# Peptides against a protein of PDB entry 6RGO: the designs that were tried, part 62

Target 1, 392 residues: chain A of PDB entry 6RGO
Amino acid sequence: MALKLLGFNQDATCFSVISSNKGVTIYNCDPFGKCFELEKSTSNDEELDFLVEMLFSTSLIAVVDKTIGASKRKKLKIVNTKRKATICELTFPHEIMDVIMNRKIICVVLKSDQIFVYDISCMKLLRTIDVRGEKLKSTSKFRNSEAVGDIGVRVSLSTDNNSILCYSSYSKSDKENAPLNDIVVFDALKCIQINVLPAVHQSNIVCIACSPDGMLMATASEKGTIIRVFKTIDTENDEPILVNEFRRGSRPSRISEMKFNHDNTLLACVGESDTIHIFALPVTTTEADANEDDTLQQSSHSLSSSINGLQYISKGLANRFGKIIVSKIPTQSQQRHVAYIKIPENAKYRIGFPKDTTNTIHICGEDGNYLVYSIPRNEVGPCTLVKSNTFD

## One batch from the design tools (peptide; aimed at target 1 D11 T58 K355)

Design b2_p18_4_s4 (made by RFdiffusion4, then SolubleMPNN; from b2_p18_4, 6 letters changed)
Fold by OpenDDE base, seed 1:
Structure b2_p18_4_s4 (fold): chain B 392 residues (1-392), chain A 18 residues (1-18)
Amino acid sequence: as target 1 above (392 residues)
Amino acid sequence: SIKEIQELLKEAEELLEK
């Protein structure tokens, strides 16, 4: 049977899949088993396509039926899984491309490059973000969606109540083919733009991850060779703060998903490559707790390689066009993975970090494998398989 | 209903405070 992965929920306690025969199935991770099933509404042998966003381990899901020929691609359904009932339905002017949520906000991304921001508690529209802006009036040339690959607005939302929304935006270049290489950081609750990170990559951004607390953001371009981690809110001299630059690989490969763990110590990425990469983030020592005197001498030779400040050498090469290009970090300062998982070639995988075990990663594959790995702490190497289950 | 969404949001809060 063809499985299609939808992904993990925010805390990696559940994951969602599409089964060609059954429709949407949600699995619980521990104990492993089916917790919800949404039967296909069509008897046709059409390739099933859905968006499913689950609110943590709750009975609240957002569902979009994206099946070809379905008149439902513009409809968001809020479903109570315990009752197996639609409790709210919203209809949009355009096809829904993505849905993200937390306890406060639902964001709906449309094919029109619009983001609809809702207060989840009352399903009221707080904001419509038009990512194309006023340029929509002149370039009525629908990019024939056939030739330009799956390039759309990418979004990520913090899982906390701060509701920091990061989204890809078009660069200010007057070129009809401006890349989606800017990032906007948006307070989804207050409906305020907090920050703009210009030209964070040279090509379109295809993957974004926000940290659970909304303080960090990871970005990857179509090349998928470099992952950049930025502060979301904080700026230095009105310039974006680049915290990390990770090298996934030398060969181009699309990154489909990135996730931070719950304590912002790890960033994982998965995509079209045979390898899930896990990167260590520097522990931001909050300067605050330096006062408590506790003398415990344990000589853990933390390879505190003094990541001496990546002083953003703001040699602003003000290129003649006033575009701040994020200076290429020297290849010597590009960190590699600290851990990896080998996955089957051509199998799509999704990733999630459980809350309770910061050194554990959950993965699931379109091959029907749900796998739990332990991440090594003391050495660079492969993750260890701890648990495996199969699903159909 | 909106009330039912609010009940499910309360379930989410109670799960994350544990």
Scores: peptide ipSAE 0.516, ipTM 0.938, DockQ to the pose 0.848
OpenDDE base, seeds 2, 3, 4, 5: peptide ipSAE 0.502, 0.501, 0.505, 0.512; ipTM 0.934, 0.934, 0.935, 0.937

Design b2_p18_5 (made by RFdiffusion4)
Pose (drawn by RFdiffusion4):
Order: sequence, then structure tokens, then C-alpha cells
Structure b2_p18_5 (pose): chain A 327 residues (1-135, 151-284, 335-392), chain P 18 residues (1-18)
Amino acid sequence: MALKLLGFNQDATCFSVISSNKGVTIYNCDPFGKCFELEKSTSNDEELDFLVEMLFSTSLIAVVDKTIGASKRKKLKIVNTKRKATICELTFPHEIMDVIMNRKIICVVLKSDQIFVYDISCMKLLRTIDVRGEKIGVRVSLSTDNNSILCYSSYSKSDKENAPLNDIVVFDALKCIQINVLPAVHQSNIVCIACSPDGMLMATASEKGTIIRVFKTIDTENDEPILVNEFRRGSRPSRISEMKFNHDNTLLACVGESDTIHIFALPVTQRHVAYIKIPENAKYRIGFPKDTTNTIHICGEDGNYLVYSIPRNEVGPCTLVKSNTFD
Amino acid sequence: EEEEEIEELLEEAEEEAE
């Protein structure tokens, strides 16, 4: 089958790719190279490694499952790339759905909507967050820098009226203190959530409305959450998969089940800005590095890696700059 | 010992972030 299940780095330095053949490879951007290659851990052809989230450019990797079910739901391994050794092997009572890391905090998301927060220096569990214990699936996002700030979607106070709903809660994972609770920002479920690297901004994706809403995160007034801007959906409602924020928080990238990738600018310092054509029934992931604000890195399941430029003052499409092919 | 190894990796991550 195709080389599916791409994962993208926080710093846009490299990306995680599960080669359907054997193991998982991690490439670099500059210079492009085979950075790390996981050995054989397979027994059938279509069984897939699912979840890999990494540090910035380091040897520290978070790896989850290999087998379809033998050791998948209840595993987390911490591996050094230079020596291929497992350090800590944590076990969890449910199936892992997503893992997000940063320099200070490691988050593990379970299928039962439990979020385990760890101080990464000693792996002490800071807090267990019973989201489904209070009231598709929960989408979680996190800031990259320090003062790492956690964002998760929570159910509303209409659990008696119906089973599924999605509001937003802002949480400071550094001090384990809940900062702001946002109301039902959508009339539908929440598909994907992106938080700014500095933790000051947040994006929301609806399945039905397909309109991205941006709210201030922490400095927002206590009385009411502050809405920043909205972005035109285009000609057709489409499911969104992954969104990213620029380092200066002037740009927002959007990708999904669509022909095009949309670029949204920010009025921090309107409907559409830059659009990147994309093959229809293939899936991609997004990133952009810290070095410049004009370059956008693109990861594709077709086997191609592309680097596009951004037009500052023109509403035109992006210009391709650099490309390379996968394995 | 496992905690010290993680601390060393984090120190390397700090150095590379510089």
C-alpha cells in the first residue's frame, strides 16, 4: 500500500514517515537525509505503526505501537536515535490516540479522553485529566515553546439533551491550572485544534460549519473570551485534518480533504491569502520553520516533499522552490 | 539511571536549540 501515516515535527526540521514496507523512517530537511530508520518489527503486510511525536531536532523520540494489537494500546517507548535503545517503557490503561511533546511537558492522549501530563525531566505524572469522566474523539494541541499551554476540546452542559458536543478549555500544563473555558464555539463537533508556538493563539475546526475561529488564549479578558477573526471556507464544506501557526503568528496553514491548502494571514500586527494546489485523493501534512517567514514545508503521502514560497502582498498561489522525493 | 539519561538528552536538546 501507499506510504501512509505522516507525522510532522514542531520546529519543521524533519518529518516522520511510516514506510509501508518496513519500520519507520525520519528524514531531515536541510540538508535532506535519512536521519533515523527503525528496524523490522513486523509480521504481516498491512499492519501499521500509528503514533510518533518527536522533540525538535534531538535524539529523543516518542514511539507507540507496531503490532495491530499485541502491544499497542498500552505502550509508550522512549528511544535514543543514535544508540537505538529504549529507556522508559510506560504502560497505560487505554488506547493511545495522540502524543504531543515540548521541551518541558509530555502529553499522552487516550481513547477514553484521558490526558496524562508529565514533567519530562522525571516522568512524574502531574495530573490526570478525566474529560469524558466529567460529562469522533477529542482533539488536543499544545504550545511548542516553554510556558507550554494545553488546549483540549470538552463537552458542554447539554449531555442530558444529547450525547456529543464540543467546547474549548485552555489549560496551563506548567502549573496544572485551568486558565480559560471557552463556550460552545461551534454548532458541530471539533475535528482538529492548533495552538500557537508561543501559546497566545488557538484555532478551531468544525465538521459542519468548516469555518476556522481564532480566540485569544491567556491574556483574553476573564469576563468573555475574545474572538480574533474568521476565515472563508471556500466553495465547499470540507473536513480539516491539521493546522499550524507561524512563529510570528502572522500566518495560518490549513489542510484537509480538499483540492487546495489555504493560507490565512493575521491582523495581530482576510478571507483567503495564499493557496497551494494539491492532488485530490492524497493526504498531506504541514509545517514551516523558524528561520524564515516565507517558506512553507510540505509533506506528502505520494512520496514528494516540497518547499513553497509565500507572497506577502499578492493574493496569488505559492511558488515552488525546492523539492525532493521519499523512500 | 534512566532519569539521568533523559536529563542528558534534554541538555543536548537545549544545546541544539541554541

Design b2_p18_5_s1 (made by RFdiffusion4, then SolubleMPNN; from b2_p18_5, 11 letters changed)
Fold by OpenDDE base, seed 4:
Structure b2_p18_5_s1 (fold): chain B 392 residues (1-392), chain A 18 residues (1-18)
Amino acid sequence: as target 1 above (392 residues)
Amino acid sequence: DAIKELQELLEEQEKLLK
């Protein structure tokens, strides 16, 4: 049977799949088992395609039927899975490309490069974000998805109630073929732009992950060789803060998904390669609870290690091309993975981090495997398989 | 009411987190 993975929910308690024979199925991770099925509405041998976004472990799902020939690609259904009932249906002017949600917000991404931001509690439209802006409406033929590949607006939303939305935007270059290599950080509740990270990659951004708390963001380009991690809100001298630069590999390979763990200590990535990579993040000590008084005076020896190795690429060309975030991180200091999982070649996998176990990763494959791995803490190496289940 | 049903589902989540 052909399986297509839709992914994990926000806390990796459930994952969703499309089965060619059954339609949409949602599985619980623990205890492992089928919790919901949306039956196939058509008897035709049409390739099923759906978007399904689940609100954590709730009975609330957003569903888009994207099946070929279905006039439903513009319709978002909010469904109660316990009742098997549609609560509401929204119709959009263009095909829905993505749907993301948390406890406060639903974001709907359209093929028109528009993001519709809704208050989930009342399905009220809070904002329409036009990523192309008004000036580009005249010249930009709709990207026929066929000719330019899967290059569209990418989004990620914090899983917390602050609802930090990160999305890819077009660089301000006067070129008709401006890459989607800017990031906008947006408060989805207040509907305000918080930050803009210009030219975070040289090519189009194809993957974005926001941390659960919305304080960090990971980005990957179509090359998929380098992953960059930025602060979302904080800036240094009105410039974006690059926290990490990770090397996935030297060979180009598309990254399809990235996830932070719950405590922002790990970043995982998966894609077209035979390897899931897990990177360690520096523990950002939030300065909050260091109120306790322990006065121990130990001497601040200022080891001013002169890291002189910043090759200043010459000032002259920087003025005409917008400030490319020149990685201040030397190529030699590009961190590799701390852990990895080998997956079958040509199998698409999805990843999720459970909330309660920061060193555990959930993965599922179009091969019908649901796998739980333990991540090594103190050594660089393979993850250990802890649990396996199969689905059909 | 669709809004009422949405609110009930969201309240179920907030109760499971407390």
Scores: peptide ipSAE 0.437, ipTM 0.897, DockQ to the pose 0.708
OpenDDE base, seeds 1, 2, 3, 5: peptide ipSAE 0.427, 0.428, 0.431, 0.419; ipTM 0.895, 0.894, 0.895, 0.895

Design b2_p18_5_s2 (made by RFdiffusion4, then SolubleMPNN; from b2_p18_5, 8 letters changed)
Fold by OpenDDE base, seed 1:
Structure b2_p18_5_s2 (fold): chain B 392 residues (1-392), chain A 18 residues (1-18)
Amino acid sequence: as target 1 above (392 residues)
Amino acid sequence: SAIEEIRELLKEAEELLK
C-alpha cells in the first residue's frame, strides 16, 4: 500500500502516517503500536493528503485534510484522539501549507505566505505575519504553480515555552523574484521580531530547524549541500552569529527535514539522498557553571578540535546593494557528518530524537519501516540498528 | 467547552514534560 509519512512528534514518542486504505494512523514508538487512527471521510480513490501535528504524546492533534477535491484544505481541526472528536475548527482564507505547535502556540502557514500565530490555550489569534509584506501584494502575479517547485515560507518552532519561531522571508529586493533566503526570528508569545538574518543562503531556504530551547537554528537551501547553524537571539556587533557550517555533500540534494537532539549536541538531516547525516554541534559551555570545583580528572580526550575563534572575517563584501551576504566558511572549516544512516533510494524518511537517549535517533520510512539507531560517540561512522518494527 | 478541553490536554502535556 502507498504510505506517506507525516513525521514524528516533538519528542519522537509517536509518528504519523497516511495509509491509502485507512487514512491517518499515529503510531507509538515504544511500545510500538497504533495509538490513533483517523478513518477516511471519503470513499473516493483520491490520493489522501493530510497535515497532522501532534502535541508531544498527548491526545491533542491538529489535522488538515489536504486531499485533492476536498473543500477542507483551508480548515484546521483540533482533535482529541482519546475521544475521536473534533474540539474546534478554524477556517483560513487560503490553503494551509504547514502547521506547527508547542504547549503555548499554534502556527498555521498559508499558501498566501501568511503565518497565523495562535495562543493554543484560548485559540486566540495573536498575530498574522505577512511574509510578502504590503509592497509585494501588488506584484504577486500568481507564480504559475507548475514551474516553481515547492517553494514557500518555511517555519520551525522551539518545543519549549519560549516559543521561538523561525521563518523564511523574502530578501529586500525590488525584483519580483526575490528569494526566500532571509530568516526572521520571532517571539511568538510576545509577537515581537527578535532578529533578522539576511541572505543566509544564495537560493531559497527549503528547510529550517529550531533547537528545542530556541537558541539555535539550522538552515538549508534548495541546493542542500551546506547546512548553516546560527544563534537565533544573540548577535555580535548587530550581525548574525554563525555557529556551524556543515557539509552534507558535494552533489545537490533536497533536505526535507532537520532536527536537533534535546541537548543541542546533534543535528540530523534527511531528504532525497540515500543517507541521513548526523552532525556534532560544539557544546557551548555556558560560562556560568564553571565554578563548581569538581576535580573528576576523567581524561576524556575531548577532541577539542580547537575551533580557533571563527574570526569573523567581517570582509562584508558590501555588494553595492547593501546586502550582508553571510560569507561562505572556507571548505577547510566545513564540518562533515560524525555519523550516518543508509536508507533505501527513493524512500522518504522522517527523523526524530527521543528525549531520554541523546545518542539515539528514530527514523521511519514510506517503505513501512520504523527503525531505532544508536549514534556512535567516539568514531565517525555508521549508526547501529538497535530496534526495527514494520507498519502498513 | 472547547477551550476547557484544550486547556485540560495542555495540562496533560505540561505533566508529561516535568
Scores: peptide ipSAE 0.562, ipTM 0.950, DockQ to the pose 0.816
OpenDDE base, seeds 2, 3, 4, 5: peptide ipSAE 0.555, 0.559, 0.560, 0.561; ipTM 0.948, 0.949, 0.949, 0.949

Design b2_p18_5_s3 (made by RFdiffusion4, then SolubleMPNN; from b2_p18_5, 8 letters changed)
Fold by OpenDDE base, seed 4:
Structure b2_p18_5_s3 (fold): chain B 392 residues (1-392), chain A 18 residues (1-18)
Amino acid sequence: as target 1 above (392 residues)
Amino acid sequence: SAIEEIRELLEEEEKLRE
């Protein structure tokens, strides 16, 4: 059967798939099994397309049916999975491209490069973010998704209650073809722009991940060769703080998904390549826990010491136009993966990090495999398969 | 109401974390 992956929920307790014969199925990861099915509304052999965002392990899902006609692609349904009932329906002026949520916020990304931010508790619109800005409203030929590939606004939301929203924005170039290579950091609750990271890549950003706590973000361009990790809120001399620059590979390859683990020690990436890459992050010592007990200096020579996260303060060459150019870390000082998973060629995979086991990764494939891997802590190498299940 | 049902589902999630 043709499977299409929708991905894991925020804590990797569930994942969603489209089955050509059944419609949407949600699987529980532990114990492994089907927890919800949304039946196919049509008997036609039409290729099913859905967006499904689940609120953690709850019975709350957001669903967009993209299979049938331009009208349904503009409708967001909030569904109670226990009742199999639509709680409410929202209609948007344009096709829905993405939906993300946490306990406080729903963000809806439109084909118009608009982000609608809702308070989930009352489904009230808090903000409409127009990423093109007011000046481009007149000349914006809708990017025909056909001609310029899947280049649109990318978003990621922190899974905590602070609700830090990171999104890609157009660079302030007077060029009609400005790349989506800026990042905006936005407090989704207060509806305030916190930070702007200009020109974080030379080409369009195609993948963003926010850390669970919203303190870090990872970015990848359409080249997918370099991943950059930044602080979201903190700045040094009004310049963006580049924490890490990782090299995924030498050849261009699209990254489809990135995720941080729950303690911000690991960043995983997956995409069109035969390899899931896992990178180690420097432990950001949050100064807060400095007060308790002095005693046992057990010299855990954790490999964390060798990852001196050189805070490459990219001395932004203020180009003549005041654009901060994030200096590329020299290729020799670019960190590689610490762990990897080999996946079948041409198989699409999705990734998730469980909350309770920071050195475990969940993956699922369009090949019908759900796999749990252990990540090596003390060596660079392959991840170890811990458990596997199949789904159809 | 739709809002009450959303709140109930949010409260269910909070209780699962305590």
Scores: peptide ipSAE 0.416, ipTM 0.896, DockQ to the pose 0.715
OpenDDE base, seeds 1, 2, 3, 5: peptide ipSAE 0.393, 0.384, 0.392, 0.382; ipTM 0.889, 0.886, 0.888, 0.881

Design b2_p18_5_s4 (made by RFdiffusion4, then SolubleMPNN; from b2_p18_5, 9 letters changed)
Fold by OpenDDE base, seed 4:
Structure b2_p18_5_s4 (fold): chain B 392 residues (1-392), chain A 18 residues (1-18)
Amino acid sequence: as target 1 above (392 residues)
Amino acid sequence: KKIEEIRELLKEQEELEK
């Protein structure tokens, strides 16, 4: 059967799939099993396409049916999975490209490069973000979706209540083909722009991950060779803080998903390559609780101590236009993965980090495998398979 | 009614996290 992966929920307790014969199925990870099924609305042999975003382990899901015609692709259904009932439906002016949520906010990304921000508790629209801005409204050329692949506005939302939204934006170039290589950091609750990171890559950003607490952001371009990690809110001398630059590989390969673990110590990436890469982040000791005297010299030689967090203050060469070019970390100082998982070639996988086990990763494949891996702490090497299940 | 049902489901998460 053809499976299509939708992804894990925020805490990796569930994942969603499209089965060509059944429709949408949500699986629970532990105990492993089906927890919800949405049957096909049509008997036609049409390729099923859906967006499904689940609110953690709750019975609340957001669903977009993209299978049938341009009208349904503009409709977001909020569904109670226990009741198998639509609570409400929202209609948008353009096709829905992505839906993300946390306990406070739903963000809906449209093909028009608009982001609609809603308060979940009342389904009230808080903000419409127009990523093209007022100047680009005149160029009615919607990206020809045919020739230049799945390049759109990318978004990531913190899973906490602070609701930090990171999104890709067009660089302020007078060129008709401005890349989506800027990042905006946005407080989704207050509807305030917090920060702008200009030109974080040379090409379009195709993947963004926000940390659970919203303090870190990872970005990857179309090349997928370098992953950059930034602070979201903090700046040094009005410049973006580059925390890490990771090398995934030397060959171009698209990254489809990135995730931080719940304590911001690990970043995983997956995509078109045969390898999931896991990178270690320096532990940002918040200096706050320096008061308690207790002398316990437990020399936990965690592998985190040898990653001198070279806060590479990218002295942005202010080019003649005052644009901070994030200085590339020299290739010799680019960190590699600390761990990896080999996956089948051409199999699409999704990744999730469970909340309670910071050194465990959940993965699922369009091959029908759900796999749990242990991440090595003190060595560079392969992850160890701990649990496996199959789904259809 | 519809908004009350959403608020009930949001409380389900707050109970699972206790």
Scores: peptide ipSAE 0.485, ipTM 0.926, DockQ to the pose 0.764
OpenDDE base, seeds 1, 2, 3, 5: peptide ipSAE 0.478, 0.465, 0.470, 0.483; ipTM 0.924, 0.921, 0.921, 0.926

Design b2_p18_6 (made by RFdiffusion4)
Pose (drawn by RFdiffusion4):
Structure b2_p18_6 (pose): chain A 327 residues (1-135, 151-284, 335-392), chain P 18 residues (1-18)
Amino acid sequence: MALKLLGFNQDATCFSVISSNKGVTIYNCDPFGKCFELEKSTSNDEELDFLVEMLFSTSLIAVVDKTIGASKRKKLKIVNTKRKATICELTFPHEIMDVIMNRKIICVVLKSDQIFVYDISCMKLLRTIDVRGEKIGVRVSLSTDNNSILCYSSYSKSDKENAPLNDIVVFDALKCIQINVLPAVHQSNIVCIACSPDGMLMATASEKGTIIRVFKTIDTENDEPILVNEFRRGSRPSRISEMKFNHDNTLLACVGESDTIHIFALPVTQRHVAYIKIPENAKYRIGFPKDTTNTIHICGEDGNYLVYSIPRNEVGPCTLVKSNTFD
Amino acid sequence: TEKEEEEEFAEEIIEKLE
């Protein structure tokens, strides 16, 4: 089958790719190279490694499952790339759905909507967050820098009226203190969530409305959450998969089950800005590095890696600059 | 420079975990 299940780095330095053949490879951007290659851990052809989230450019990797079910739901391994050794092997009572890391805090998301917060220096569990214990699946996002700030979708106070709903809660994982609770920002479920690297901004995706809403995160007034801007969906409602924020928080990238990738600018310093054509029934992931604000890195399941430029003052499409092919 | 500092910091975490 195709080379599916791409994962993208926080710093846009490299990307994680599960080659359907054997193991998982991690490439670099500049210069492009085979950075890390995981050996054979397979027994059948279509069984897939699912979840890999990494540090910036380091040797520290978070790896989850290999087998379809033998050791998948209840595993987390911490591996150094230069020596291929497992350091800490944590076990969890449920199935892992997502793992997000940063320089200070490691988050593990379970299928039962439990979020385990760890101080990464000693792996002490800071707090267990029973989201489904209070009231598709939960989508969680986190800031990259320090003062790492956690964002998760929570159910509303209409659990008696109906089973599924999605509001937003802002949480400071550094001090384990809940900062702001946002109301039902959508009339539908929440599909994907993106938080700014500095933790000041947040994006929300709806399945039905397909309109991205941006709210201030922490400095927002206590009385009411402050809405920043909204973005035109286009000609057709489409499911969104992954969104990213620029380092200066002027740009927002959007990708999904669509023909095109949309680029939204920010009035921090309207409907559409830059659009990147994309093959229809293939899936891609997004990133952009810290070095420049004009370059957008693109990861594709078709086997191509592309680097596009951004037009500052033109509403035109992006311009391709650099490309390379996968394995 | 920042990349080196990140690598050093990751190595310190690895040592502490060991």

Design b2_p18_6_s1 (made by RFdiffusion4, then SolubleMPNN; from b2_p18_6, 6 letters changed)
Fold by OpenDDE base, seed 1:
Structure b2_p18_6_s1 (fold): chain B 392 residues (1-392), chain A 18 residues (1-18)
Amino acid sequence: as target 1 above (392 residues)
Amino acid sequence: KEKEELEKEAEEILKKLE
């Protein structure tokens, strides 16, 4: 059977899949098993397409049936999984491209590059963000909407109650073909723009991850070679703070998903490559705990790690991107531990970090594998498979 | 505990939307 992955929920306790014969199935991760099924609405052998966003492991889900006709693709259903009933239905002017939620907010992304922000507790519209509307004030020419390929607005929402929304926006460049390479940081509860990060990549942003606490965000472009991590709220001299830059690889490859773990110590990425990459984030020691003088004389074994690739912070990129104050990454030779998982070629995978085990990652594949890996803490190397299950 | 609190919150939302 063809499987299509929808992804993990916020805490990686559940994941959703589309089965060609059954419709949507939601699996619980521990104990592993089916927790909900949504049957296909039609007997036709049409390729099933859905969006499903779950509120953690609760009975509340948002569902968009994209299988049949332009009308269904514009409808968001709030479903009670215990009752198997649609409780609320919202209709949008355009096709729904993405749905994201936390305990306070639902964000609905449309093909029109609009983001509708709702208070989940009453489904009241708080804000419509028109990502194109800021551009239309500068450029009177309607781009013929036809040639905007698979490049749309990307969003990520913090899983906490602060509800920090990060989204890709069009650069203010007078070029008819301005890329989606700016990031806006938005307080979804207060409906205020907090920050704007201009030109964080040279090409369109195709993947964004917000940290659970909303304090960090990761970005990747269409090239998928470089991942940048920024502070969301904090600025230095009104300029964006670049916390980290990671190299996934030398070869271009689309990144489909990125996630932080719950303590902001790890960033994982997955996409079209045969490898899930896991990057260690340096703990920003807040200056307060500098008092414990624990003189661990760890012996300077000169592992001449050929990670020569990080020295090319080329002085030249600082001039062309505006004053991204690359906060001097303290030259503390903290080996950026990179872990990896090899995945089958051509299998799409999704990733999730469980809350209770910061060094564990959940992955699931369109090959029908649900896998749990342990992440090495102090070494660069492969993750260790802890458990596996299969689904159909 | 947290799972049960989240489920109660979800059930309250679902009841208010019905």
Scores: peptide ipSAE 0.691, ipTM 0.971, DockQ to the pose 0.902
OpenDDE base, seeds 2, 3, 4, 5: peptide ipSAE 0.667, 0.670, 0.676, 0.687; ipTM 0.967, 0.968, 0.969, 0.970

Design b2_p18_6_s2 (made by RFdiffusion4, then SolubleMPNN; from b2_p18_6, 8 letters changed)
Fold by OpenDDE base, seed 4:
Structure b2_p18_6_s2 (fold): chain B 392 residues (1-392), chain A 18 residues (1-18)
Amino acid sequence: as target 1 above (392 residues)
Amino acid sequence: SEKKELEEEAEKIFENLL
């Protein structure tokens, strides 16, 4: 049977799949089993295509049927899985490309490069974000899916209540072929732009991940060789803070998904390669105000360690084009993975981090495997398989 | 439990949409 993976929910307690014979199935991870099934409405051998976004492990799902005709591709259904009933239906002017949610917000991405932001509690429209802006309305032939590969607006939303939305935007270059290489950070609740990260890659951004708390963001371009991690809100001298630069590999390969773990100590990536890569993030010690006054006087030894400041030769090629965030990180100091998982070369996989176990990763494949791996913390190496299940 | 709280939030959303 052909399976198509829709992905894990926000806390990796469930994942969604399309089965050609059954329609949409949602699986619970622990205990492993089917928790919901949406039957195929059509007897035709048409390739099933759906978007499904689940509100954590609740009975609330958002569903888009993309299988049949241009009209259905524009409809978002809010479904109660316990009642097997559509509670709300929204119709959009353009095809829905993506749907993301948390406890407060639903974001709907359209083929028109528009993001519709809704208050989930009442499905009230809070904002329409036009990523092309008003100037580009005239000349933008809809990117027909054929010629320019699947390059659209990418989005990621924090899983917390702060609802930090990160999305890819067009660079301010007056060129008709401006890349989607800027990032906008947006407060989805207040409907305010917080930050803009210009030219975070040289080519189009194809993958974004926001941390659960919305404080970090990971980006990958269509090259998929380098992953960059930024602070979302904080800036230094009105410049974006690059926290990490990771090397996935030397060969170009598309990254389809990235995720942070719950405590922001790990970043995983998956895509067209035979390898899931897991990177370690520096622990941002939040200075807990340890106000305890303990006065111990110990002595002043003045070890003047001459930190020879590596003079990063900022060759100030002040080219008048927007400051590409030139990685200040030398190619030799680009961090590699700390852990990895080997997957079948031709199988698409999705990833999820469970909330309660920061050293565990959930993965599922179009090969019908659901796998739980333990991540080594003290050594660089392969992850250990802890649990496996199959689905059809 | 967080799961129960989230399900009660989902039921309130369903009540507000009917």
Scores: peptide ipSAE 0.689, ipTM 0.972, DockQ to the pose 0.889
OpenDDE base, seeds 1, 2, 3, 5: peptide ipSAE 0.685, 0.675, 0.681, 0.685; ipTM 0.971, 0.970, 0.971, 0.971

